# Peptides against a protein of PDB entry 3OAK: the designs that were tried, part 40

Target 1, 145 residues: chain A of PDB entry 3OAK
Amino acid sequence: DDLEQYLDEKILRLKDEMNIAAQLDIDTLNKRIETGDTSLIAMQKVKLLPKVVSVLSKANLADTILDNNLLQSVRIWLEPLPDGSLPSFEIQKSLFAALNDLPVKTEHLKESGLGRVVIFYTKSKRVEAQLARLAEKLIAEWTRP

## One batch from the design tools (peptide; made by RFdiffusion4, then SolubleMPNN)

Design b1_p14_5_s1 (from b1_p14_5, 5 letters changed)
Fold by OpenDDE base, seed 5:
Structure b1_p14_5_s1 (fold): chain B 145 residues (1-145), chain A 14 residues (1-14)
Amino acid sequence: as target 1 above (145 residues)
Amino acid sequence: DAFVEELRAEYEAA
């Protein structure tokens, strides 16, 4: 119906915006590495984060979020950056909090690749302990027998 | 599910 179509389009637009933000940040950091210009700062994901959090926190959007594979964009946002660094603590914290409240199923993990990235966060020494524990909780839930 | 088993194995190996 009209509402479902509206919600799908809304989520797909956000997905596109997230992917663009991620790529712009990657481009910025690659240029920073190539030129040595330390004034180049990747800020696109941070700028978009409030909108992402707002959408991910809405229970009535859960099905639309999952059906449109928005988790693929979440995975992209969590991946290490060209300089080997991780996304900001706030991005990590916000996304993991949102993931904790979503009814993520195996099919969503398969189509998004999110599982392997979250596993990375359980092991990385660069991740805050509180977020590593949350990542462990998620993996435990997603892989329960 | 083979995928879940693979994911679990990767987690346990990490």
Scores: peptide ipSAE 0.462, ipTM 0.900, DockQ to the pose 0.964
Fold by OpenDDE base, seed 1:
Structure b1_p14_5_s1 (fold): chain B 145 residues (1-145), chain A 14 residues (1-14)
Amino acid sequence: as target 1 above (145 residues)
Amino acid sequence: DAFVEELRAEYEAA
């Protein structure tokens, strides 16, 4: 199917871009820590965020997103950074909003590792209350008997 | 599902 192939390639390309952005930011922050150069700022994920949000918000892409394990890249973006900090508030807010509208199933949680990262956000004192509540909502839905 | 039960347990214990 031509459409299916096109959508798969689109999502896989975005997945690759997200992974690259995450690694570049990690490299930047590691260098910042090593050298003490405070002018080094990790901006790659923030720059790519609008494209990520645009894709995640498309209902017709939901199956393709889930089938290609894009949620693994979402998980990577949510993980703590080398300096112990979390991704920007805007990244957190945007990704949690998008996750709330996706039909995430157990198999997707298994292959992405997303569940355990979201649990972290329910308990971290560094997370804004509104996002902690949304994280709790997601965990409740994903673990419903 | 054992995975779901594990995830629930981690959430409640954290």
Scores: peptide ipSAE 0.438, ipTM 0.892, DockQ to the pose 0.967
Fold by OpenDDE base, seed 2:
Structure b1_p14_5_s1 (fold): chain B 145 residues (1-145), chain A 14 residues (1-14)
Amino acid sequence: as target 1 above (145 residues)
Amino acid sequence: DAFVEELRAEYEAA
């Protein structure tokens, strides 16, 4: 199916872009730590966020997103940064909102490692209360007996 | 599922 192939390639390209953005931000922050140059700001994920949100919000892409393990890249974006900080509030909020509307199953959690990262957000003192609640909601749903 | 139970345990312990 030509459409299926097109969508797979589209998602895989986004996945690659997300991973690159994450690495570039990590590199920027590592250099900031090394040099003390506070003018170095990690902006790659923020720049790409609108595109990520656009894709994650489309119901017709849900299967393609999940089948291609895009959630692994979402997990990477949510992980703590080299300086110990978390991704921006906007990134957290946008991703948790998007995750809430995806039909995530156990197999996707296993493939992506997303579950454990979201658990981190339920207990971190550095996370805004509203986002901690969203994380709790997700974990409750994903671990429903 | 053992994996789900593990996640649940980790969450409840947090």
Scores: peptide ipSAE 0.436, ipTM 0.894, DockQ to the pose 0.952
Fold by OpenDDE base, seed 4:
Structure b1_p14_5_s1 (fold): chain B 145 residues (1-145), chain A 14 residues (1-14)
Amino acid sequence: as target 1 above (145 residues)
Amino acid sequence: DAFVEELRAEYEAA
């Protein structure tokens, strides 16, 4: 119906915005590496984060989020950056918290690739202990026998 | 589910 269409379009727009933000940050960091210009700071994801968190926290959007594979964009945001660093602490914390409240199922993990990225966070020595625990909690829930 | 088992194995691997 009209509401479902509206929600789909809303999520798809956010998905596009997230992907653009991720690419812009990648481009910024690649340019930083190539030029040595340390004034280049990747901030696009951080700027968009409040909107992402707002959407991910809406219970009425859960089905729309999952059906439109927004988790693929979440996965992209969590991937290591060109300089080998991880996304900001705030991005990690916010996304893991949001993921914890979503009814993620196996099919969503398959189509998004999110599971393997979160596993990376359980093993990385560069991740804060509290976030590693959140990642472990998610993996435990998603791989429950 | 084979996919879930694969994820579990990957998670439990050192």
Scores: peptide ipSAE 0.424, ipTM 0.884, DockQ to the pose 0.923

Design b1_p14_5_s2 (from b1_p14_5, 6 letters changed)
Fold by OpenDDE base, seed 2:
Structure b1_p14_5_s2 (fold): chain B 145 residues (1-145), chain A 14 residues (1-14)
Amino acid sequence: as target 1 above (145 residues)
Amino acid sequence: DPFVEELRAEYLAA
């Protein structure tokens, strides 16, 4: 199917872009730590965030998103940064909101490793209360007996 | 599912 192939390729391209953005931000922050240059600011994920949100919010892309393990890239974006900090509040908020509307199943959690990262957000003292609560909601749903 | 049980256990221990 031409449409299915097109959508797969679109999601895979986004996945690649997300991974690149994450790595570039990591590199920037590592250099900031090494050099002490406080003018170095990691902005690649923030720049790409609108595109990510746009894709994740489309119900017709849910299957394609999940089948291509885009959640692995979402997990990467949520991981702590080299300086120990968390991604920006806006990134956290946007991604958790998007996750809340996706029909995530056990197999997707296994493939992406997303579960353990979200658990981190349930217990971190650096996470805003509203996002911690949303993380709790997600984990509760995903691990429901 | 053992995987789910493990995640649940980790969550509850947090």
Scores: peptide ipSAE 0.542, ipTM 0.921, DockQ to the pose 0.949
Fold by OpenDDE base, seed 3:
Structure b1_p14_5_s2 (fold): chain B 145 residues (1-145), chain A 14 residues (1-14)
Amino acid sequence: as target 1 above (145 residues)
Amino acid sequence: DPFVEELRAEYLAA
């Protein structure tokens, strides 16, 4: 119906924006590496983060979020950057918090690849302890027998 | 589900 179509379009637009932001940040950091221009700073994801958080926090959007594989874009945002660094602490914190409130199922893990990335955060020594613990909570819940 | 079992194994091995 009209509402369902509206919600799908809204989420798909956000998904597109997230993917673009991720690629722009990758491009920026690759250029930084190539040129040595230390003034180049990747900030596209950070700029879009408030909008992402706003959408992910809406209970009425949960099904639309999951059905449209927005979690794939979340996974992309959590992956290490070209320079080997992790996304900003704020991005990590916000996304893990949002994931904790979503009814993520096996099918969503399969289509997004999110599980393996979260496992990375459970064992990385570069991740803040509080976020590592949250990552552990998530992966434990998602893989519960 | 074999996918879940694999993911669980990866987590426990980490």
Scores: peptide ipSAE 0.536, ipTM 0.920, DockQ to the pose 0.940
Fold by OpenDDE base, seed 1:
Structure b1_p14_5_s2 (fold): chain B 145 residues (1-145), chain A 14 residues (1-14)
Amino acid sequence: as target 1 above (145 residues)
Amino acid sequence: DPFVEELRAEYLAA
């Protein structure tokens, strides 16, 4: 119907924007490494974060988010960067909070690859304890026998 | 589901 189509298009646009932001930040950091220009700062994901959080927090969008594999873009945002660093604390905190409220199922984990990235956050020494605990909570729930 | 079982195993081994 009209509403379903509208919501699908909205989520797909956001997914595209997220992927572009991630790639731009990767490009910036790769150039920073290559040139040594420390003035190059990756800020595209941070700039888009408020919009991402706004969408992920809406209960009425949950099905649309999951059906359109927006979690793949969430996974991309959580992956380590070219310089070996992780995304900002705010990005991590916001995304994990949002994931905690989504009815994520096995099929969504398969198509997004999110599970293995979250496992990384359960064991990384660079992750804040509060987020590591939340990652553990999520992976435990998703893999419950 | 073998996917879930594999993911669980990876988590427990991490």
Scores: peptide ipSAE 0.538, ipTM 0.920, DockQ to the pose 0.953
Fold by OpenDDE base, seed 4:
Structure b1_p14_5_s2 (fold): chain B 145 residues (1-145), chain A 14 residues (1-14)
Amino acid sequence: as target 1 above (145 residues)
Amino acid sequence: DPFVEELRAEYLAA
């Protein structure tokens, strides 16, 4: 119906925006590495984060989020950056919190590749303890026997 | 589900 179409379009637009933001930050950091210009700062994901959090927190959008594989874009946002660093603490914290409230199923993990990225956060020595614990909670729930 | 089993194994090995 009209509402479902509207919600699909909204999520697909956000997915596109997230992917663009991620790529722009990657491009910025690659250029920083290549040129040595330390004034180049990757801020596109951080700028978009409030909108992402707002959408991910809406219970009425859960099905639309999952059906349109927005989790793939979440996975992309969580991946290590070209300079070897991780996304900002705020991005990690916000996304893990949002994931904790989504009814993520096996099919969504298969489609998005999110599971293996979150496993990375359970073992990385560069992740804050509180976020590592949350990553562990998510993986434990997603892989329950 | 073999995918879940694999994911669990990867988690436990990490």
Scores: peptide ipSAE 0.537, ipTM 0.920, DockQ to the pose 0.950

Design b1_p14_5_s3 (from b1_p14_5 with Y3F D5E E9R)
Fold by OpenDDE base, seed 1:
Structure b1_p14_5_s3 (fold): chain B 145 residues (1-145), chain A 14 residues (1-14)
Amino acid sequence: as target 1 above (145 residues)
Amino acid sequence: DEFVEELRREYEEA
């Protein structure tokens, strides 16, 4: 199927872009810590966020997103940064909103590691209440007997 | 599912 192949390639490209953006931000913040240069700002994920949100919001891409383990890249984007901070509020909000509309199954949680990261957001004192509540909702749905 | 049970346990302990 030509369409399926096209969609797979589209998602895999985005996955690569997300992983690169995450690593660049990590590198920037590590250097900031090492040098004390406060002019070093990590903005690669923020720059790519609109594209990520656009893709994650499309119903016709859901199967392709899940089949290609894009959720692993989503997990990476949600992890704490080298300086101990969390990704920007906008990133958190956008990704959690997108996750809420995806038909995530156990197999996707296993291959992405997303579940444990979302659990972190249910208990962190640095997470906004509205996002903590959404994280709790997701965990409840994913662990339903 | 053992994985789901583990995840549930971790959530309850968090």
Scores: peptide ipSAE 0.362, ipTM 0.874, DockQ to the pose 0.972
Fold by OpenDDE base, seed 3:
Structure b1_p14_5_s3 (fold): chain B 145 residues (1-145), chain A 14 residues (1-14)
Amino acid sequence: as target 1 above (145 residues)
Amino acid sequence: DEFVEELRREYEEA
């Protein structure tokens, strides 16, 4: 119906925005590496984060989020950057918190690749302890017998 | 599910 179509379009637009933000940050950091210009700072994901958090926190959008594979964009945002660094602490914290409230199923993990990336966060020594624990909680829930 | 088992294995690996 009209509402379902509206919600799909809303989520798909956000998905595009997230993917663009990720690519722009990658481009910025690649240029930083190429030129040595340390004034180049990747800020696009951080700027968009409040909107992402707002959408992910809405229970009425959960099905739309999962059906449109928004988790693929979440996975992209969590991946290491060209300089080997991880996304900002705030991005990690916000996304892991939001993921805890989503009814993520096996099919969503398959189509997004999110599970393997979160496993990385459980093992990385560069991740803050509190976030590693959140990652572990998610993996435990997703792999529950 | 084989995929879930795969994730579990990856998680448990040192």
Scores: peptide ipSAE 0.381, ipTM 0.871, DockQ to the pose 0.879
Fold by OpenDDE base, seed 4:
Structure b1_p14_5_s3 (fold): chain B 145 residues (1-145), chain A 14 residues (1-14)
Amino acid sequence: as target 1 above (145 residues)
Amino acid sequence: DEFVEELRREYEEA
């Protein structure tokens, strides 16, 4: 129906925006590495984060989020950056919190690659303990018998 | 599900 189509388009637009933001930050950091210009700061994901959080927190969008594989973009946002750093603490915290409330199923993990990235956060010594525990909680739920 | 079992294995190997 019309509403369903509207919501699909809304989520797909956000997905595209997220992917663009991620790539722009990657490009910025690659240029920073190449030139040594420490004034180059990757801020695109941080700027878009409030919108992402707003969408992910809406229960009525859960099906649309999952059906359109927005979790692939969430996975991309969680991946390590070219300079060896992780996304900002706020990005990590916000995304993990949002994931905790989504009815994520096996099929969504398969098509997004999210599971393996979250496992990374359970293992990495660069991750804050608070977020590592949250990642562990998610993996436990997703892999329960 | 083989995929879930694989994820579980990867997690437990940490």
Scores: peptide ipSAE 0.365, ipTM 0.875, DockQ to the pose 0.947
Fold by OpenDDE base, seed 2:
Structure b1_p14_5_s3 (fold): chain B 145 residues (1-145), chain A 14 residues (1-14)
Amino acid sequence: as target 1 above (145 residues)
Amino acid sequence: DEFVEELRREYEEA
């Protein structure tokens, strides 16, 4: 219906924006590595984060979020960057908090690849302890019998 | 589910 179509388009636009932001940050960091210009700062994801959090926090969008595989873009945002660094603490914290409130099912994990990335956060020594615990909580919930 | 079991194994892997 009209509402479902509107919501689908909204989520798909956000998904595209997230993917673009991720790529722009990757490009910035690659250029930083190539040129040694330490003034180059990757901030596209950070700029878009409030919008992402706003959408992910809305219960009425949960089905649309999951059905359109927005979690694939969430996974992309959580992946390590070209220089081996992780996304900002705020991005990690916000996304893990949002994921904790979504009714994520096995099928969504399969199509997004999110599970394996979150597992990385449970094991990485570069992740803050509080975020590692959140990652562990998610994995426990997603893999419970 | 085999996929879930795979994730569980990866998570529990030392």
Scores: peptide ipSAE 0.382, ipTM 0.871, DockQ to the pose 0.916

Design b1_p14_5_s4 (from b1_p14_5, 5 letters changed)
Fold by OpenDDE base, seed 5:
Structure b1_p14_5_s4 (fold): chain B 145 residues (1-145), chain A 14 residues (1-14)
Amino acid sequence: as target 1 above (145 residues)
Amino acid sequence: DPFVEELRAEYEAA
């Protein structure tokens, strides 16, 4: 099917772009720590965020997103940065909103590692209360007996 | 599912 192939390729390209953006930001922050150059700002994820949100918000892409393990890249984007900080509030907010609308199953949690990262957000004192509540909602739903 | 149980345990841990 031409459409299915097109959608798979689209999601895989986005996945690659997300991973590259994350690594570039990590490299930037590591260099900032090493050199002390405070002018180095990690902006690659922020620049790509609108595209990520656009894709994640499309209901017709849900199966393609989940089948291609895009959630692994979402997990990577949510992980703490080299300087110990978390991704921007907007990144957190956008991703948690998107996750709330996806039919995430146990198999997707296993292959992405997303569960443990979201648990981190339920416990971290550095996370805004509203996002901690969203994280709690997701974990409660995903671990429901 | 042991995986889900593990996540639940981690979430509920102090």
Scores: peptide ipSAE 0.550, ipTM 0.918, DockQ to the pose 0.869
Fold by OpenDDE base, seed 1:
Structure b1_p14_5_s4 (fold): chain B 145 residues (1-145), chain A 14 residues (1-14)
Amino acid sequence: as target 1 above (145 residues)
Amino acid sequence: DPFVEELRAEYEAA
């Protein structure tokens, strides 16, 4: 119906914005590495984060979020950057908090690739302990026999 | 589900 279409378009638009933000940050960091220009700062994801959190926190959007594979963009945002660093602590914290409240199912893990990225966060020594524990909680729930 | 089992195995090996 009209509402469903509206919500789908809203989520797909955000998904596109997230993907663009991620790519722009990657491009910035690659250029920083290539040129040595330390004034180049990747800020696109951080700037968009409040909007992402706002959408992910809405219970009435859960089905739309999952059906449109927004979790693929969440996965992209969590991946290591060209310089080997991880996204900011705030991005990690916000996204993991949001994931904890979503009814993620096997089919969503398959189409997004999110599971393997979250596993990375369970074993990385660069991840804050509180987030590593949350990552472990998620994997345990998603892989429950 | 073999996908879930594989994911679980990867997690446990980490």
Scores: peptide ipSAE 0.543, ipTM 0.921, DockQ to the pose 0.958
Fold by OpenDDE base, seed 2:
Structure b1_p14_5_s4 (fold): chain B 145 residues (1-145), chain A 14 residues (1-14)
Amino acid sequence: as target 1 above (145 residues)
Amino acid sequence: DPFVEELRAEYEAA
Protein backbone atom coordinates (compact mmCIF):
# COMPACT_ATOMS: atom_id res chain seq x y z
CA ASP B 1 0.00 0.00 0.00
CA ASP B 2 1.41 3.33 -1.09
CA LEU B 3 -0.03 5.26 1.82
CA GLU B 4 1.25 2.78 4.38
CA GLN B 5 4.71 2.93 2.89
CA TYR B 6 4.63 6.71 2.84
CA LEU B 7 3.63 6.86 6.49
CA ASP B 8 6.31 4.36 7.49
CA GLU B 9 8.96 6.41 5.75
CA LYS B 10 7.67 9.60 7.32
CA ILE B 11 7.86 8.16 10.82
CA LEU B 12 11.28 6.63 10.22
CA ARG B 13 12.57 9.99 9.02
CA LEU B 14 11.23 11.67 12.14
CA LYS B 15 12.80 8.97 14.27
CA ASP B 16 16.14 9.68 12.66
CA GLU B 17 15.72 13.43 13.13
CA MET B 18 14.88 12.93 16.79
CA ASN B 19 17.95 10.79 17.36
CA ILE B 20 20.16 13.34 15.64
CA ALA B 21 18.69 16.19 17.67
CA ALA B 22 19.30 14.28 20.89
CA GLN B 23 22.91 13.57 19.98
CA LEU B 24 23.57 17.17 18.98
CA ASP B 25 22.24 18.40 22.30
CA ILE B 26 24.38 15.86 24.13
CA ASP B 27 27.43 17.05 22.21
CA THR B 28 26.63 20.67 23.00
CA LEU B 29 26.26 20.01 26.70
CA ASN B 30 29.41 17.92 26.85
CA LYS B 31 31.30 20.77 25.23
CA ARG B 32 29.72 23.22 27.65
CA ILE B 33 30.92 21.13 30.56
CA GLU B 34 34.37 20.74 29.06
CA THR B 35 34.93 24.39 28.15
CA GLY B 36 32.80 26.17 30.72
CA ASP B 37 31.26 28.20 27.91
CA THR B 38 27.85 29.01 29.32
CA SER B 39 26.77 30.46 25.99
CA LEU B 40 26.46 26.94 24.62
CA ILE B 41 22.80 26.03 24.82
CA ALA B 42 21.26 22.74 23.72
CA MET B 43 18.29 23.69 21.56
CA GLN B 44 17.98 20.98 18.92
CA LYS B 45 15.27 18.98 20.65
CA VAL B 46 13.32 22.12 21.48
CA LYS B 47 13.47 23.21 17.85
CA LEU B 48 12.15 19.86 16.67
CA LEU B 49 9.55 19.48 19.43
CA PRO B 50 6.63 21.06 17.52
CA LYS B 51 7.07 18.56 14.71
CA VAL B 52 7.29 15.67 17.14
CA VAL B 53 4.16 16.78 18.97
CA SER B 54 2.30 17.23 15.71
CA VAL B 55 3.07 13.67 14.64
CA LEU B 56 2.45 12.05 18.02
CA SER B 57 -0.94 13.73 18.32
CA LYS B 58 -2.33 12.29 15.09
CA ALA B 59 -4.56 9.32 15.81
CA ASN B 60 -4.19 7.99 12.29
CA LEU B 61 -0.43 7.65 12.84
CA ALA B 62 -0.63 5.69 16.10
CA ASP B 63 -0.08 2.28 14.53
CA THR B 64 2.77 3.54 12.38
CA ILE B 65 4.38 5.26 15.37
CA LEU B 66 4.22 2.13 17.50
CA ASP B 67 5.16 -0.33 14.74
CA ASN B 68 8.30 1.63 13.88
CA ASN B 69 9.41 1.94 17.50
CA LEU B 70 9.31 5.73 17.56
CA LEU B 71 8.91 5.33 21.31
CA GLN B 72 12.59 4.44 21.48
CA SER B 73 13.39 7.96 20.33
CA VAL B 74 10.85 9.35 22.78
CA ARG B 75 12.67 7.43 25.50
CA ILE B 76 15.99 8.87 24.38
CA TRP B 77 14.56 12.39 24.55
CA LEU B 78 13.41 11.82 28.12
CA GLU B 79 16.72 10.47 29.43
CA PRO B 80 18.88 12.60 31.73
CA LEU B 81 21.47 14.76 29.97
CA PRO B 82 25.26 14.60 30.43
CA ASP B 83 25.19 17.32 33.08
CA GLY B 84 22.64 15.32 35.04
CA SER B 85 19.81 17.66 34.17
CA LEU B 86 16.51 16.60 32.67
CA PRO B 87 15.10 17.75 29.36
CA SER B 88 13.13 20.99 29.47
CA PHE B 89 9.78 21.10 31.21
CA GLU B 90 8.07 21.68 27.87
CA ILE B 91 9.63 18.57 26.35
CA GLN B 92 8.59 16.49 29.34
CA LYS B 93 5.08 17.89 29.39
CA SER B 94 4.54 17.48 25.66
CA LEU B 95 5.87 13.94 25.47
CA PHE B 96 4.00 12.68 28.52
CA ALA B 97 0.80 14.19 27.20
CA ALA B 98 1.33 12.47 23.87
CA LEU B 99 2.13 9.14 25.52
CA ASN B 100 -1.08 9.35 27.49
CA ASP B 101 -3.09 9.21 24.27
CA LEU B 102 -1.19 6.38 22.58
CA PRO B 103 -2.34 2.77 22.86
CA VAL B 104 1.01 1.59 24.21
CA LYS B 105 1.25 -2.16 24.76
CA THR B 106 3.76 -4.42 26.49
CA GLU B 107 5.54 -5.23 23.25
CA HIS B 108 6.19 -1.54 22.62
CA LEU B 109 7.59 -1.12 26.10
CA LYS B 110 9.94 -4.05 25.53
CA GLU B 111 11.17 -2.66 22.22
CA SER B 112 11.63 0.92 23.38
CA GLY B 113 12.74 0.64 26.99
CA LEU B 114 10.31 3.45 27.74
CA GLY B 115 8.91 1.88 30.88
CA ARG B 116 12.03 2.19 32.99
CA VAL B 117 12.59 5.79 31.97
CA VAL B 118 9.05 6.75 32.89
CA ILE B 119 9.51 4.99 36.23
CA PHE B 120 12.48 7.29 36.78
CA TYR B 121 10.15 10.26 36.42
CA THR B 122 7.85 8.86 39.10
CA LYS B 123 10.72 8.80 41.58
CA SER B 124 12.83 11.84 40.72
CA LYS B 125 12.66 14.81 43.08
CA ARG B 126 13.61 17.09 40.19
CA VAL B 127 10.41 16.43 38.26
CA GLU B 128 7.41 18.72 38.57
CA ALA B 129 4.62 17.16 40.61
CA GLN B 130 2.11 17.31 37.79
CA LEU B 131 4.44 15.38 35.48
CA ALA B 132 5.34 12.86 38.17
CA ARG B 133 1.64 12.16 38.60
CA LEU B 134 1.19 11.69 34.88
CA ALA B 135 4.17 9.33 34.82
CA GLU B 136 2.57 7.37 37.63
CA LYS B 137 -0.65 7.17 35.67
CA LEU B 138 1.17 5.78 32.65
CA ILE B 139 3.08 3.17 34.64
CA ALA B 140 -0.08 2.10 36.40
CA GLU B 141 -1.84 1.61 33.08
CA TRP B 142 1.09 -0.16 31.43
CA THR B 143 1.63 -2.56 34.33
CA ARG B 144 -2.02 -3.21 35.13
CA PRO B 145 -2.57 -6.85 36.14
CA ASP A 1 4.08 -11.43 31.74
CA PRO A 2 7.42 -11.49 33.55
CA PHE A 3 8.47 -8.25 31.90
CA VAL A 4 5.42 -6.41 33.19
CA GLU A 5 5.90 -7.90 36.63
CA GLU A 6 9.47 -6.69 36.65
CA LEU A 7 8.42 -3.16 35.72
CA ARG A 8 5.76 -3.19 38.40
CA ALA A 9 8.27 -4.33 40.98
CA GLU A 10 10.70 -1.60 39.97
CA TYR A 11 7.97 1.00 40.18
CA GLU A 12 6.81 -0.11 43.60
CA ALA A 13 10.35 -0.23 44.96
CA ALA A 14 10.79 3.34 46.14
Scores: peptide ipSAE 0.544, ipTM 0.919, DockQ to the pose 0.934
Fold by OpenDDE base, seed 4:
Order: structure tokens, then C-alpha cells, then sequence
Structure b1_p14_5_s4 (fold): chain B 145 residues (1-145), chain A 14 residues (1-14)
């Protein structure tokens, strides 16, 4: 099907872009730590965030998102950074909101590793209360008996 | 599902 192929390619391109953005930010922060140059700012994920949000919010892309393991890239974006910090508040807020509207199944959690990262957000002392509550909601739903 | 049970256990221990 032409449409399915188009959507797959669209999501796979975004997945690649997300992974590249994450790596570039990691590289920037590693260089910042190595050189002490505090002018180095990691902004690649933030720059790409609007596109990510746009795609994640499309109901017609839900199956394609899940089938292509885009959640792995979402997980990567949520992971702690080399300097120990967390991704920006806006990234956290946007991704958790998007996750709340996706029909995430156990198989998607297994292949993405997203579950353990979200659990991290339920216990981190550096997460805003509103996001911690949303993380708790997601984990509760995903692990419901 | 053992995977889900493991996640639940980790969550409850957090």
C-alpha cells in the first residue's frame, strides 16, 4: 500500500532525525565537560521538538509510530544527559503528554525500554511534580494487573 | 506477563 509505505518512511525518517539530535546534544555536552566551555549549549532536541510533537499527535500515525519502534527514540530523548541533567522541561512535558494519548502495549514497552525510563521519572527528585504525576499515571496504566 | 510484573515491582519499590 502506497500510503502505508509513505507513513513508514515518514516515521523512520523522524526516528533517524531524533536519534541524530540526541547524539548531537550528547556530543555537545561531552565536549562542554571535556573543555569547560560553558558556551556550548545542547539545543538539537529542542529544535526538533515541534516536529516530533506534530507527528506524535496524529491519530492516523499511531500504528506506524508503534510498529516502527519510535518509542525507542522517545526513550532516548528522555534519558539523563552526560552531565547528569534531564532533558528540558518542555521536552518532558511534550513527550509525556504524547505518550498519554498513544495505545502503548506491553510489546512496545519491551522493544523500546520506555517503561524503566518512565519509572525513573516517578522517583527522580529533579522532576516537576506535574510531570512526576503524569509519569506515575502512565506506569500505573501500563502495569495494571 | 513476567515483564509487566517486573516493571510493576520496580515501580512499587521506587
Amino acid sequence: as target 1 above (145 residues)
Amino acid sequence: DPFVEELRAEYEAA
Scores: peptide ipSAE 0.538, ipTM 0.921, DockQ to the pose 0.950

Design b1_p14_6_s2 (from b1_p14_6, 9 letters changed)
Fold by OpenDDE base, seed 4:
Structure b1_p14_6_s2 (fold): chain B 145 residues (1-145), chain A 14 residues (1-14)
Amino acid sequence: as target 1 above (145 residues)
Amino acid sequence: DDEEFIRKLREEYE
C-alpha cells in the first residue's frame, strides 16, 4: 500500500545516503593517506549518524529496515577504514545499541554480511572491551531459538 | 539453524 511504499522509499533513501557517506569517508581517508594531509577528516558518517540511529530506533520501521537490507549499509559503516582504523566509538556504540532492538534473523545476517562484521568485533583487539561485549550480546541474541 | 550459522562465522575468524 501507499504507506508501505513510502516507508520503503524512506529506508532506501537512507540506505543510499549511508552508502554515500561511507564512500565519502573512505575517499577522504584514502586521500589523507595519499597526500599526508592530516587536515582531511572523515566526518560524513558521523554527520549522518543521528538520522541513522533515529530510523533504526523506530519499531514501525523494523520490517522495512530488514526487508530492504539496510543492515548491509550498517555493516558497511562498521567495516574497518582504509587506514586500518575502526569507525568512531560513537558509531560503533550507537549501531550496536540500535541493532539490539531489531528482530534480526539469520537471513538478514546472511544477506547483509552483518554477522561476519559483528563477529569481527567480538575478536578484534582494536575494539574496546565494552563494544566487544555488545557485539557478543548481539551474537547471543541472534542465535536464540 | 542460527546457532550453526554463527558457529561457522566464528570459525572463519579463528
Scores: peptide ipSAE 0.084, ipTM 0.727, DockQ to the pose 0.459; fails the geometry check
Fold by OpenDDE base, seed 2:
Structure b1_p14_6_s2 (fold): chain B 145 residues (1-145), chain A 14 residues (1-14)
Amino acid sequence: as target 1 above (145 residues)
Amino acid sequence: DDEEFIRKLREEYE
């Protein structure tokens, strides 16, 4: 019980950090669009990415990750940005790779919205072919009987 | 159920 509570708190803290990072990057890009200041670069997600990948890769955290809907924050990180661009190549690649090892079920896809976003990556012409293939791999695993 | 869900998702983006 103590361990379970500790793990819940760990994941929920990360979820908050991810959401904050996403919002800060959105704010930066909106300001860049508004002011035309091309020196403004969104870097908060990239800075936090190693921690996110580390957590997602830990087998002992899988249940806690899924139960606390951390995938919602993963979905947010994958969504298009205010200028219509996609998150960095590194973010896409790292998240798709990490997701491949999680026992994601339909209920998790529904409550997080992750399924819709990943399908987008399989179909968008703005996505690199390599990453589209990774997205397809996830879809294939999630539909496995 | 999973296949049906994904099918619907694909159709949503067609």
Scores: peptide ipSAE 0.062, ipTM 0.701, DockQ to the pose 0.460
Fold by OpenDDE base, seed 1:
Structure b1_p14_6_s2 (fold): chain B 145 residues (1-145), chain A 14 residues (1-14)
Amino acid sequence: as target 1 above (145 residues)
Amino acid sequence: DDEEFIRKLREEYE
């Protein structure tokens, strides 16, 4: 129906914006590594984060989010950056919180690759203990029968 | 144990 189509388009636009933001940040950090220019700062994901959180928090968008594999873009945002660093603490915290309220199923984890990335956060020594606990909570919830 | 759990999860979701 018309509403479903509208919501699909909304989510797909956000997905595209998220992917662009991630790539721009990667490009910035790659250039920083190559040139040594420490004035280059990756800020695109941080700028878009409020919009992402707003969308992920809407209960009426849950099915649309999952059906359009927005979680793939969430996974991309959580992956390590070219310099080996992780996304900002705020990004990690906000995304883990948002994921906690989504009815994520095995099929969504498989098509997005999100499961593997969250496992990484449970094991990495570079992750804050608080966020590692959130990651563990998600894994526990997703593996329940 | 936890290590086995993680391994199993990787196999299931990859």
Scores: peptide ipSAE 0.030, ipTM 0.648, DockQ to the pose 0.151
Fold by OpenDDE base, seed 3:
Structure b1_p14_6_s2 (fold): chain B 145 residues (1-145), chain A 14 residues (1-14)
Amino acid sequence: as target 1 above (145 residues)
Amino acid sequence: DDEEFIRKLREEYE
């Protein structure tokens, strides 16, 4: 199936781009800590966010997204940063919203580690109340009988 | 068992 192959390649490219963006931001923040240069700002994930949201919102890509474990890259984007801070409010909000429309199953949570990270957001006092509620909503959907 | 899996996840953070 040529279409299926095309979609797989598209998602795998995005997955790679997401992982690179995350690592570049980590490198930037580590350098900021090492040098004390407060002008260093991690912007790679924010720059790529519109593309990520666009892909996650397409119903015809849902199976491809889940089959290729793109949720692992989503999990990486949600993890705490080297300085202990969380990803930007916009990244959190956009990803939680996008995840709400995906038919995520237990197997996807296990292979991506996303479940553990989202639970973290329901418990952390550093998370905005609005986003904590979104995280709780996701957990509720994933445990629906 | 989705519910049991999530329950175990929650316990890890309590």
Scores: peptide ipSAE 0.059, ipTM 0.684, DockQ to the pose 0.444

